# Designs tried in a protein design run: peptides against a protein of PDB entry 8HF1. Part 58

Target 1, 320 residues: chain A of PDB entry 8HF1
Amino acid sequence: NVMLYATKPTEVMVSFPHQEQVLTVTRLISAEIEKFYVSLDLMNIGVQPIRRSKSLQCLRDPSKKSFVKQLFNDFLYQMKEYGIYAASIAIISLIVEFDIKRRQAETLSVKLMHRTALTLCEKIRHLLVQKLQDMTYDDDDDNVNTEEVIMNFSTPKVQRFLMSLKVSFADKDPKDICCLVFVERRYTCKCIYGLLLNYIQSTPELRNVLTPQFMVGRNNISPDFESVLERKWQKSAIQQFRDGNANLMICSSVLEEGIDVQACNHVFILDPVKTFNMYVQSKGRARTTEAKFVLFTADKEREKTIQQIYQYRKAHNDIA

## One batch from the design tools (peptide; made by RFdiffusion4, then SolubleMPNN)

Design b2_p13_5_s2 (from b2_p13_5, 8 letters changed)
Fold by OpenDDE base, seed 1:
Structure b2_p13_5_s2 (fold): chain B 320 residues (1-320), chain A 13 residues (1-13)
Amino acid sequence: as target 1 above (320 residues)
Amino acid sequence: DIEYIDLDEELKK
């Protein structure tokens, strides 16, 4: 029972300025996705055979259009919440997913739908990479993965997160670090993982200090859709983290399921804490004597966040 | 600079 261990981590809030990313490129990308949705709604993909797959997902999206829209909506969320650098990584995940779906398409109409989505993703990728290259003199893709480019094209939240990692872990012994990073969405885990790999590689003080991994919460709804590869990756990532071969784990908030993660000395909550359970469970992982529990909040939401944490603490004390 | 706010201090107010 995670609730019983009364080790009170030091709870810290990091504030960041609420900047609406008013980039022309983000507006253009959003408009292209909206145009694509209009085209997608007009596409006749036929009645998809109800595959006898017991997964509720096949029942929820008989048209396969909702899944396409979900992926682009998740991308738009990541671009907004984490910035255009994170979006440049996130779009690759969409390309991979749509390419798989294109290859698995049973009909020409579905194949065409996924091909059109892929074409849009490649256009978006080009627009994002081109914008990242505006700061680089050299056209080489490797030059967009510098600390400067990552910081400049990340949201204030992500900037503060990266700065907090640098301050917390610069030149430390990797063995003394056990860090969890919680994010809300499944796709954010991969995106932030890719961002962190590039950031750590570009930051000499962290290059040999932090070894990140990511874990996506098991969607209980469809174990059948978890690729054998994803399950193997999750098991390997958890084992590496247990063995100390990885010292930073990015997790989606779906950690409601009893992932016996070791006692950590740092827990970062990158996204807003939306539930009492998320607060208690994530905080309950910060169990060392000097453990830190770090929240990120926009300056405008500081008071609201403090009040929410107060209510969660009160509720926790009433149950304990 | 990162502004770190101690939540224990803020919640005592």
Scores: peptide ipSAE 0.457, ipTM 0.917, DockQ to the pose 0.887
Fold by OpenDDE base, seed 4:
Parts: C-alpha cells; sequence; structure tokens
Structure b2_p13_5_s2 (fold): chain B 320 residues (1-320), chain A 13 residues (1-13)
C-alpha cells in the first residue's frame, strides 16, 4: 500500500515550436538511404542456412534485409526527432552494429550487404560532421561538441529539454538529484546519452552536477541472445543509479517489466506519451517531495496533449 | 525563457 502516500508530482508541460526546417543535408541523407533500399532489394542474398538458433527474429527475415532497413529507419527517426547533432552520434551506433554483423556473416553475399551498409553509414557520418563543422572555422573534430553547436543542430524539442536540465540542475548538489528521462525507442537511449555527455561536458554549470547513464529494457528477444556484455552493462548502470554514482537515467518505456528504480524527484518524458500505462508508470516514479513530471509537446499538438493527459488522469482516478 | 505550463492549472479550467 505504498501508493497512498505518494505525493502527486507537479505535472509540467514544455512547449516547443514545430520547425519543419528540412536542411539540405537531411534531404540528401534521406535520398541516399532510399537509393540504398532500392539496391538492397535487388541484392540476392540467397537462402540463409537456418541455423536452429531459436531467435524468432532470424526466422522472420531469412534475407536479413529487414534488420538493415530497421536500423536505417531508426536512424532517420532520430535525425528527424532529435536533430543533426543527435544523428551524428546515432550513425556511430549503426557503424558498430553493421561491423559486428559483417564479421558474423556466414556467407559472402551477407558480408557484402553489411559492407555496403557500412559504406553508406560512413558517407552519412561525413555529411553530418561536415555540416556540424560549418559553424566552426577550425576543421578539428573536437570543436563540434560545443554547447553552441549542440543547441544549433538540435531540434526545438531537444533544445527545450537541454534548457530545462540547465534551469533545473545548474549548480545543485548531485546527491539531491534523481532524474529519469523516458524515450520511446531503445536506440534513442544511447543517442541521447551521448548527446547529454557532450552537453554536460560543454556546460560548466552541469559538469560536476549531472552524471548520466542509460538503460535499455530487456529485449523481447530470449535472454539467450542478449550479449553477456549488454546484461552486465545494464546491471552496472542500474546499480550505479541505485548507489547514487549516476543521478540521471535515460530509459525506454519498457520499464513495464519491474525494474525497481528508486523514487525520483524529476521525470522527463522526451517523446510523446502514447499509452495510459506509460503515463501511470513514468509518473509513478516521481514520488519524492516536490517531484516534477515534465512533458514536451509541439505547440501545434499542445491542446491534443492536454486533452490526452486529462483522459489519462480521469482513467487513473476511475481505477484507483 | 522556457514556457512552463502547469498542467494542474490548465486542467482546472
Amino acid sequence: as target 1 above (320 residues)
Amino acid sequence: DIEYIDLDEELKK
């Protein structure tokens, strides 16, 4: 019965302008990915030997093409939702994944497919880094990780999120901070983590205040296919957050399955709240005195978001 | 400046 004494968090909505400013570089990248999909569909990868490895996902895509398309579609989503700076971090995760898959390739055709995907990722990385450097007179890669570059090449949503972190946590004691950041997609956790590391490092008021970690929920994939490394990393990340060695945790909405995270004083929902369960579970983590539950919405979706929260509150009161 | 909207105030209207 611990639910009865939970102080209701202050629910705050932060609005951001809808900038559909499609930069020329984002159009070029999207066009290159579409050209790659046409080439990928023409690739004869043959019948992959069904190694009886129990992963239902390997059974769904005998060509392994859908997995390649999924990673690029997730990248395109991150570029659109979080901006060019976040995309420059996201593309590195694709490079790492395709390099692993290239090395694990059982056939020359699959190896070639992943090699072609890697070549495209390197081209995309170059285009993104070049665009980030357009603000810097110096060609040094280290100069693209400034607060100014991060802010300028982030979406209005991410800009408002970063500003909200700065306002909320500037010069505070790290021990007084217990923050959750919810995102929709697993790959976004790592992307936003990398962005936050660079932003915190570039922001003096936050450098010794915020220590971020990320956690991806258990994949619906059998625990047998979670790399021993991923499981160890997840256990380490959650333990660091429990011990107070990390005070900001980025997590995907998959906290449905019982990760006992401590009571937090700040909960940020970076992506739209799509389900009642997500609303109740994420809000239910903001349990400390004066806890804040912060939502982000585009100005055009403000009224729709307010009405959706009203419906969730009503539904929650009818069940309670 | 960040526009913070208190949802408790907005939902009471």
Scores: peptide ipSAE 0.449, ipTM 0.915, DockQ to the pose 0.882
Fold by OpenDDE base, seed 2:
Structure b2_p13_5_s2 (fold): chain B 320 residues (1-320), chain A 13 residues (1-13)
Amino acid sequence: as target 1 above (320 residues)
Amino acid sequence: DIEYIDLDEELKK
């Protein structure tokens, strides 16, 4: 019985205006990805040799194409939900992933598929960086990582999140901070991590105050070498957070899987709380005295969110 | 300015 010590964090909701980033660049990128999907569906990558790896997941031909599409779909989601700046970081993660897959390709056809995906990612990266540079007079890559550029090319949700971090942690002792940031998707952890690194570096009041880390959920798809590296990274990140070498941890649903993290004084839920379990588990991490549990909601979804939290509270009280 | 809404106050209304 994990005694659900009824930690009563202060629950705060931050509203943000629902603005769809209707930018020409986002439409162009979406159209290029759609064209790529048509091309990808026409690619014959042949019958993949069934590696007798004891994991029964025969990565059949459909699974490799589906993985490529999944990565681009996750990228499109990140671009929509977090903005162009976040997308510029997210695309780098795709480049790295496809480069690894290209190098590991067992067939020329699979190698070509990943090469084509990489070429598209580089084009997308160029389009994103060019758009970020439109606000900077100087072509130097370092100039796109300013607080102003980050804020202007982030969604209202991310803007409110960053502002909330600044208000909450400006000029505080880093030892007094234990912060969790929950996101829905695994790949969002890396994207928001990169965004936070750049934001913290560009924000003097947060320099030397916040040290972020991220924790990515287990890749259930392949027990391969990549999963070992990810597991090592997770262990290292968690250890740094336990040791106080990191004081902000970005997590997906991985904490629902029973990863033991210390009691935190701040928990931010960047994405909508979709399940009772997510609500209870995330809120249950805000355990210190005067702990804050911060939710973000679009103004249009405010009432619905309040009602959902009410239902979760009621359900939690009925179990406790 | 960020509008912070206390959920405990909102749920008491």
Scores: peptide ipSAE 0.448, ipTM 0.913, DockQ to the pose 0.887
Fold by OpenDDE base, seed 3:
Structure b2_p13_5_s2 (fold): chain B 320 residues (1-320), chain A 13 residues (1-13)
Amino acid sequence: as target 1 above (320 residues)
Amino acid sequence: DIEYIDLDEELKK
């Protein structure tokens, strides 16, 4: 059931079935990551240089081990929330990050830690790709990027999102499209971007219609070389979207920090709206005459989501 | 079986 609200922008709620896809492969991957955490806790990587800005209490867990666990925890979240196909893209980002950290390692023990993490990521990638290939007769890597494989190995939320894109934008003029897709986590931006590239390429009605880009939040923590490259990339991505060279932008909370983007005709909220600020700021980007604001909710959370939106509307009207 | 909901029918309800 889709609920339409007569407010500008037009607010739409799309429901999806709550299916916990308990696949054997997802259980195996989770168990391998937990075994790796036990091994990681036993690794002696020596005293890490304390960067001056974090309080004395962060001294006990080396920031390097915490970062490794954060990346795998974010991967497990993406596999659960978006499905096996999205996880096969997300694992590539971990491989790239751990290879960079392996090359930048100041000690042999830190180099070995990142090498062990990288070996686990390669094993996970093989398990995911093998599962995607179970639906294809041909062992060619290119055959796993079909519309059918993407849909079958995506969660019901992602399936409904992709269907909503196809219905909204099939055979339209690219110049008439200005679309935002909001996600909760920065790493989800890259994962959903990679998924959309493959989906658009596999969907004839969208191939010359949608040109996606993504934007990752400023990591306030460290002005390391990665943060300079990320800042340059963000500036380029925003400019491409302003110039109309990209017409779909995947973003997290970044647009909340005052990045001025043009008025959009479509705003999709892929993850649950958790805050009043997220609701107002994302809805405030849908400013054209026929703008649509689309929410995705599990069937079991439908009533709770409706009540939350009602509370946010009331609060917004009391401030306006 | 992927249950496809016709979004055009659901948007008219």
Scores: peptide ipSAE 0.271, ipTM 0.839, DockQ to the pose 0.112

Design b2_p13_5_s3 (from b2_p13_5, 6 letters changed)
Fold by OpenDDE base, seed 5:
Structure b2_p13_5_s3 (fold): chain B 320 residues (1-320), chain A 13 residues (1-13)
Amino acid sequence: as target 1 above (320 residues)
Amino acid sequence: SIEYIDLDELLAE
């Protein structure tokens, strides 16, 4: 039995300062969403038919108030964790989703609910774009997508991630790069993808070096809510990454089950590692001889993160 | 500057 000592990737931790960016605009947006929740609770949308599906599926009915609140809560999380620039991209996804649901609404009351949510999203978008423009002399939307604006309106975590990409991949051959980026939430994949497209376009050293894609894991909770379009898009994104047409793939943690992707030379974990399985599976994608496995941690959580990784390493060595 | 911590070096002790 030649135990092929699978060459363990080099494990690196990048620290970032815990700065609560106390921006007046983020407080204003949070207050507007809270006011909207009060108005939403007063809306009469009628009795929603209890579909016979298990308790968790009933919470995800796209016509329900709970689903509208979930989308805004996910947006607030992204604004806090990734910054105002990432939030300006994330809000567009909410606008698209509420506009689709407004058009698909079977009742006037449900249509009005989604219209009110959409109006709030447009107000939030305007507040975010206006704040990004405060650093630009020209009123043109293209000027908000500079490396400087992206960096200044990103959280310290995202700043360190972007800097790590620039240091790791500046002026490299695209063929020598196979990179995975793991994030916790489904909606974060698309948000970070949009941010990376703009960052790569504004950074000459990464232009034509990095070609990003994203994939969302299969929604194991409700395969019925996965649009046929989303499944087709995921399959296409995986194929582009396999064919080398993309060399950076953004994945949600739901990929624990069943993405057969090639051996990668870089794996970035942008969000905290919460489980042993996530640690082993993500690390197990860094399979080349010089592979790097990069973790991001807040300075205040550094020691706790080191202890968790030590325990995961020990547990992995006891099983292997 | 980015602070990089080599976990292999740190946890080899």
Scores: peptide ipSAE 0.512, ipTM 0.922, DockQ to the pose 0.793
Fold by OpenDDE base, seed 3:
Structure b2_p13_5_s3 (fold): chain B 320 residues (1-320), chain A 13 residues (1-13)
Amino acid sequence: as target 1 above (320 residues)
Amino acid sequence: SIEYIDLDELLAE
């Protein structure tokens, strides 16, 4: 019995400088959102009619305001963690969501609340796009989607991630690539997907090599709030990745829930590994003979991250 | 340049 030694993936850590990009535009956007929260707390949206949806979750009055605040808080997180370029993509998702909620509003007060949120998102979008254009020397080139603009307006973490993709996959056969990218938050999947589409399109060495998709975990959203369109899109994205029509998949906690994804040769962990389960499940997808498992860490957190990975390795070997 | 740290080499000791 040749015990097939399960080939362990090579584990690699990429360091990046801890730079808080404190730009004037990010401070202005944060201050405008804080002013909006004060205004939102003063809005009387009245008692919301209990929609007789099958789930007894009475969407009480505070739930609609809390959802608006959650979307802006997730946006602020993405702007801080991934940079201004990623934020310019993330704000479009808020615009789409608030426009849908505005149209679906049953009361004039709720319609006005979502309209005010939408107006703020359009102002934020304008401020972000204007800042991205400040680096284009040519007044005529409205194209903020260049490799240079993406790199300059991304955080050091995202810069190292994009550089690592270019080094790993430049001029490779797309059939030889099966790549997973793990992120912590649901909304980050779509934001990083949009960033990667623009980066791949602007990078000749990757344009015909990488075809990205994204998947969003079900656990944090009651199945009742997932649109039929989102569920269809997730099934299509998984199928495209299984069929090899997509070779890079951006995931949150989805792969932890037992979605049968093929063995991958590359796994990137873009956000910090916070749990033993996340470490084991994400690493467990890198199963090919030359598989790589790549972690990103700030220089200040390097020693702490190494010690945490050592503890997870020890715990995994004690269970195996 | 990207700084790569091989964790298998570093943690094998």
Scores: peptide ipSAE 0.507, ipTM 0.921, DockQ to the pose 0.784
Fold by OpenDDE base, seed 2:
Structure b2_p13_5_s3 (fold): chain B 320 residues (1-320), chain A 13 residues (1-13)
Amino acid sequence: as target 1 above (320 residues)
Amino acid sequence: SIEYIDLDELLAE
């Protein structure tokens, strides 16, 4: 009943060209990660003491190797889906994570594993930064964070997203903006946040208009010390967004976790809508009178996306 | 130019 009286947002689809061109640097990075996986599988990390399980059975913790592979797989996804510039930011997050895990390592073998992963991340970072610098003709780190470099080294999806932000928010009053950006993966939130910070700073029309924040879903799996810092940061980010100190929030599946975010005038879905619940919940955040719900689709997937949205609309109308 | 497709218009037909 109450949802029926909510002004339906205008639903907009933005198309982007499919980028078939795989850069040599991305192939090299992928090959280095694959070589690292072979090396990682050969590493004997020994039996890890399971502190919390009642069973004194020293199991090999395959979870530690699995976690390392997960981070690199998420990085490879970010590089593919968002581009080299986004990858240059994403790799820093891996460096930080592996340095933390290296310092927290209880065994020399685990410490060495994380050190090897860290060394690979530094190599990848160098390859990415070098590729960004090749266009600027300047060795200054500040020159890699220009609007031009960000746009040129972003995927067509990210380019259209950034252009859509510029068109939507250029020279607007920050108080009139309440924007959500939904991404599929947790680690993408931080990557897109870093990209947006640099883009906004390099874009005069946006630098005093948009103040981004991000929030990631609560990974209930590891109640470790990292989870406390993440929880504190999430609370702060949400509070800043509620207080209007931030007007753009990058979210993963946070809506499914019951995090109450205010009604927004713009909702961007940067990644494909995979579920009916994601569609309804994200769309349900665009609740102002002139609210826009913006989807991004590759030209090749346009028809499929339209049909999927049609099915979701039909299903929503049948339940309402 | 960004190609914007109004889904409300497109799916109202």
Scores: peptide ipSAE 0.497, ipTM 0.918, DockQ to the pose 0.803
Fold by OpenDDE base, seed 4:
Structure b2_p13_5_s3 (fold): chain B 320 residues (1-320), chain A 13 residues (1-13)
Amino acid sequence: as target 1 above (320 residues)
Amino acid sequence: SIEYIDLDELLAE
């Protein structure tokens, strides 16, 4: 019954130029991480005590090294897909995680491994911040969080996303906005949230208009490993969005878990739509009158993206 | 300027 009155959202595609920003700093950071992986493989961390919890054996490679490599690979992905500015925020999350793991280390060898990873993160942070400062001609204004710096050090995809937000929401009433932003990866939610906070604060037309939140899906890893803080944050973020205290929600593939998100007037898909289910579920959240469903695609992938959306539309119409 | 492509218009043909 609820399907009958769902006005189909207007589907919009935004193209962006494929610029591999081959900055010297990104090459240097990648080379430092690769060098670190070689050193990490040579580290003897000993046999980790197999904690007898059956549930942990399957999902986490018991190698504490694999987890360290995963975090740096996730960082490299964020730097590539979202740019240097987003990477400067993402690296802080790695610093926090490695400091927690260093403090929780049961052995000196594991403590040293996390300390070495932390030292690399601080070096990467310094390289990123220095590069962001190189555009500020005025030596005195250490504030790398300007609209100009954010825009210039973001990928074309992120630039078009931020411009689309500004065009869509400039000087609007906050109560008339219900926006979802879908991203592929869990860690991207927090990175894009931090970027949006700084962008909104630096953009006068958006400061009193957009209040962002982020939601991370439940870890398929046992709810016992979710920090009490993460669970509290998720509940608070969802409640703020339901109450209208937040009007923009960044989420990953949370819709599969049956999280009841209200009907929205804007849905942005920041990353490629990889599955029919993701397409239908995310589009199905744009339910208000004149709702917009916005996709982002590289110019080189434009035809492939159009064809993929056509196939999803056809498949959806054949089931309906 | 942002290039917006209306997929409803493009795929209605």
Scores: peptide ipSAE 0.501, ipTM 0.920, DockQ to the pose 0.804

Design b2_p13_5_s4 (from b2_p13_5, 6 letters changed)
Fold by OpenDDE base, seed 2:
Structure b2_p13_5_s4 (fold): chain B 320 residues (1-320), chain A 13 residues (1-13)
Amino acid sequence: as target 1 above (320 residues)
Amino acid sequence: SIEYIDLDELLKE
């Protein structure tokens, strides 16, 4: 029980301006996804064979359409919360997923549905990449993965997060770093991981200092082949972090589910702390000497966040 | 510049 440890990390709040990145490209992408949802609702995917039900009754599987909508909703959330650069990485994950589902499709109608989703993802990818390129003046080196491009196309929250990493870890010994980054949603782990890889590679002071990994929460819904691969990845990522081959771990609620990681000297909470359990469990990972627990808040939500943390501290002290 | 708020100082009773 993490609550039994007398954790006294320094708790720090980083503020960021509340700016919604209301770009024409984000509006266009959102509108294309909404048009796609209308089209998706009109698609007759027919009756799908339920493989594992002993009943010969083929049911229409609304879960297949629901899954497609979930992935695009998750993408829209990432684009809003983390920015266009993060969205350019997130869309690749959708492309991979829909291509897998397209290949695994048992019916032509389901195959067509995933193909249509994939085609939309490629269009979105093109729109995002084009927008990232519009700021690269040099026609010849279309490297959209520069520190400048990453920063300019990230939300203020992500900008402050990246700046905080640079300030905290520039030119440090990688062995002295044990960092956790908590995010709310499982899919954000992979998106922020990809962003960090590119940021670290583009930032000389962080090259060979930070080695990120990510853990994605277990999908309890389908114990299919994908769940085996996800489990293997999680085990490998955790092991690399334990062995010191990775020194920054991006996590969702997985650590709340009792995955034990080593005591860390830095814990970043990138998304709002929504529960007392999240606060206690994440803070409980910052257990080394001079450990830091860093929260991010929009300026407009600063007071509310401070009050919430005060209530969580009080509740924690009343239990201790 | 990053604005850092020390919550331990701010919430010190």
Scores: peptide ipSAE 0.522, ipTM 0.925, DockQ to the pose 0.740
Fold by OpenDDE base, seed 5:
Structure b2_p13_5_s4 (fold): chain B 320 residues (1-320), chain A 13 residues (1-13)
Amino acid sequence: as target 1 above (320 residues)
Amino acid sequence: SIEYIDLDELLKE
């Protein structure tokens, strides 16, 4: 169904400076992860008992090492793309996941592997929190969640995103807001959600205005790894957004999965638009009167992004 | 200030 969008949103691009934030802490963390990969490759975890667990993940990663590396690679990506504040939230998700995997480990070797990964995550968390505390005089964990700390330890992309939210929604009626935020990766949804919760709580102009939720796409690899709690959370989050109890929804590729989300007045694309389908589907959610579709691009990629959007617009007009 | 680029204006033929 080519939804003939009766209303075209205003398409806006926000540029951000390409800043290679060379923090010593990010280099240290990256080096610790690389050392861990060397150690992980040397770990003999043996032949895992192929329990006929219906988990497609057990079929795809019988060693479970690739999954561990994937989580750390996703963390490194989030640290690079969103900054060390976002990384401090992202690492908690790894801690939770590795603790679950450690408890579910069928062998002592796998249990040890996940324990080692967990120990590294705790070290990384400590390094990140210490760096966030460098701006605070008090060692109180609550003091690291200020607007200033969030902004200073976020990438220029995230800074521009947060500023754009503040400008767009400061002191507005919550009922007049229906906002989608699209991110590329599943884990980014939760990371940006946690960041937004803290940012909104620290920003008086947004505290009673924005109520965020997040949706994670169905894990194509294993619906069994989605805890009953995560599935309940997703259903609850969707329902809260439909009922207007939440007015900002962070989504990944969820729209490609045919999840019916209401028409929104704001759609933010935080990550690069990689596909025509993503462009059309996400833009197609900005259907209210005066809807805005906001893209974020690095200054160095501005022209490339503009050209890509032009090609997507052309392709969309050719099929409409 | 955030620099907003209007893509509809920029990509007008």
Scores: peptide ipSAE 0.532, ipTM 0.928, DockQ to the pose 0.780
Fold by OpenDDE base, seed 3:
Structure b2_p13_5_s4 (fold): chain B 320 residues (1-320), chain A 13 residues (1-13)
Amino acid sequence: as target 1 above (320 residues)
Amino acid sequence: SIEYIDLDELLKE
């Protein structure tokens, strides 16, 4: 019995400066969303027509306003954690969601609520795109997707992540790459996917080297709210990654859901590791020879993060 | 420059 010593991945930490990028545009956007919340709380959307049991009725009206607030709160999180460039991509997802909900609205009051949210998203998109264009002399929208614009309007965390991808994968054979990128939130997967598509297209050394996909974790909400389209997309994305048609997969909590992903040579943890399970499951995907497990930490949190990883390593060795 | 910290080297007992 050759005990195949499971080759442990090399664990690497990348530090980044903690910059609170307090831009005037981010303050304006936050203030417009806060004003919208005040207006939304004053909106009477009426009692919604009952398709299901009496007990769920009182929870429906709060649920539609709460969902609108959740989408904007998730957007504000993306803007803070990933920067203005990532926010310009994230806002498009909100526009699509509110347009679908406007069309599906059963009442005039609900249609008006989603229309008001959509108008705010269009205003936010304009403010973000205008700020990205402040660095470009040319009025063409396509000029905002350059490597320079992406880097300058990204947070230090995202800058270090993109630099780490370039250093790790520049001019490599696509077949030798199997990369996972873990993020905390579902909406971050789509946002970082769009950012990576534009970054790879703008970076010659990564063109035809990296082919990204994304996988959204199952909603903790009932499988009934996952659109048939989202489930088809997830199955297609997993299959493309298994077949080698994609070599970089962006995931949120997907490993907790029992999705079997192949052994990878690179695992990036873009967001803080908050749980022992997240650490063990994500690290457990870096199983190839010379596999790397890369963490990102703010300089101010470096010592705390090192201590937390030491505790997770000790706990993992005590169970193994 | 990117600052890389090898955690396996740092956390060796």
Scores: peptide ipSAE 0.522, ipTM 0.927, DockQ to the pose 0.751
Fold by OpenDDE base, seed 4:
Structure b2_p13_5_s4 (fold): chain B 320 residues (1-320), chain A 13 residues (1-13)
Amino acid sequence: as target 1 above (320 residues)
Amino acid sequence: SIEYIDLDELLKE
């Protein structure tokens, strides 16, 4: 029961220009991943011993190849939707995951598959970091984590999001801030968290104002595959946000799982609202007086987004 | 400058 609290948040839409120019580096990375998929399809990894562990994951990907493709597809999505800077953070998560899978490999063929994926991730990381460094005229300052580099190598959506954070929270008391940021994908939470840490650290007006945290939804596949560390970290992240030790929470689909998050004064929807349930639940977290609910839309999709929000408002008023 | 569109104003029936 999302209590329809009588105080509706102010709903704001921020438009951003559609980025038509695909950078040469993003095309090169996409082509390298496609070439890797061809090689991956030709790999004979044999029949993997079905560990009798009732984990639905072993049922979905007996070849362990679809999981590798899923991670690279999620990376390609993050690079497209959030930009090269976000991609440079996202690729580190793939490196960590493929290194774990390489160490856990029961067969030489599976070990080689994950090693090949890891080698590709290191090549992609190098290409991304090199492109971020191309803007630093001074060869001596390896610091690709400046406000300027973050802004220039982020998509217009992410640029408008970061600008909206700066305008909304510059020089405010941290105690007066309770902010949620909703994203569609689990992996995006960690990527945007890393981007925000670097942006906040590079932005004097935000350094002592925003303390971000992230939360990923429970892995729908098996509670046994969530590392004890990930579950402890999620509990700690929620507790820090409840205690006010973190004042900005990045989350994906968490509201559907019945995780009780406090009433917030700001809710940002970074990705398109795909369902009425997502709209109502995310908006229902902006429950303080003068709360803001902020949506981001491409200029080309502005009218479609407005019409979709109108339909959701109408449907919400008909049920309320 | 960020272009903010107030949806509550725009969608006032």
Scores: peptide ipSAE 0.515, ipTM 0.925, DockQ to the pose 0.752

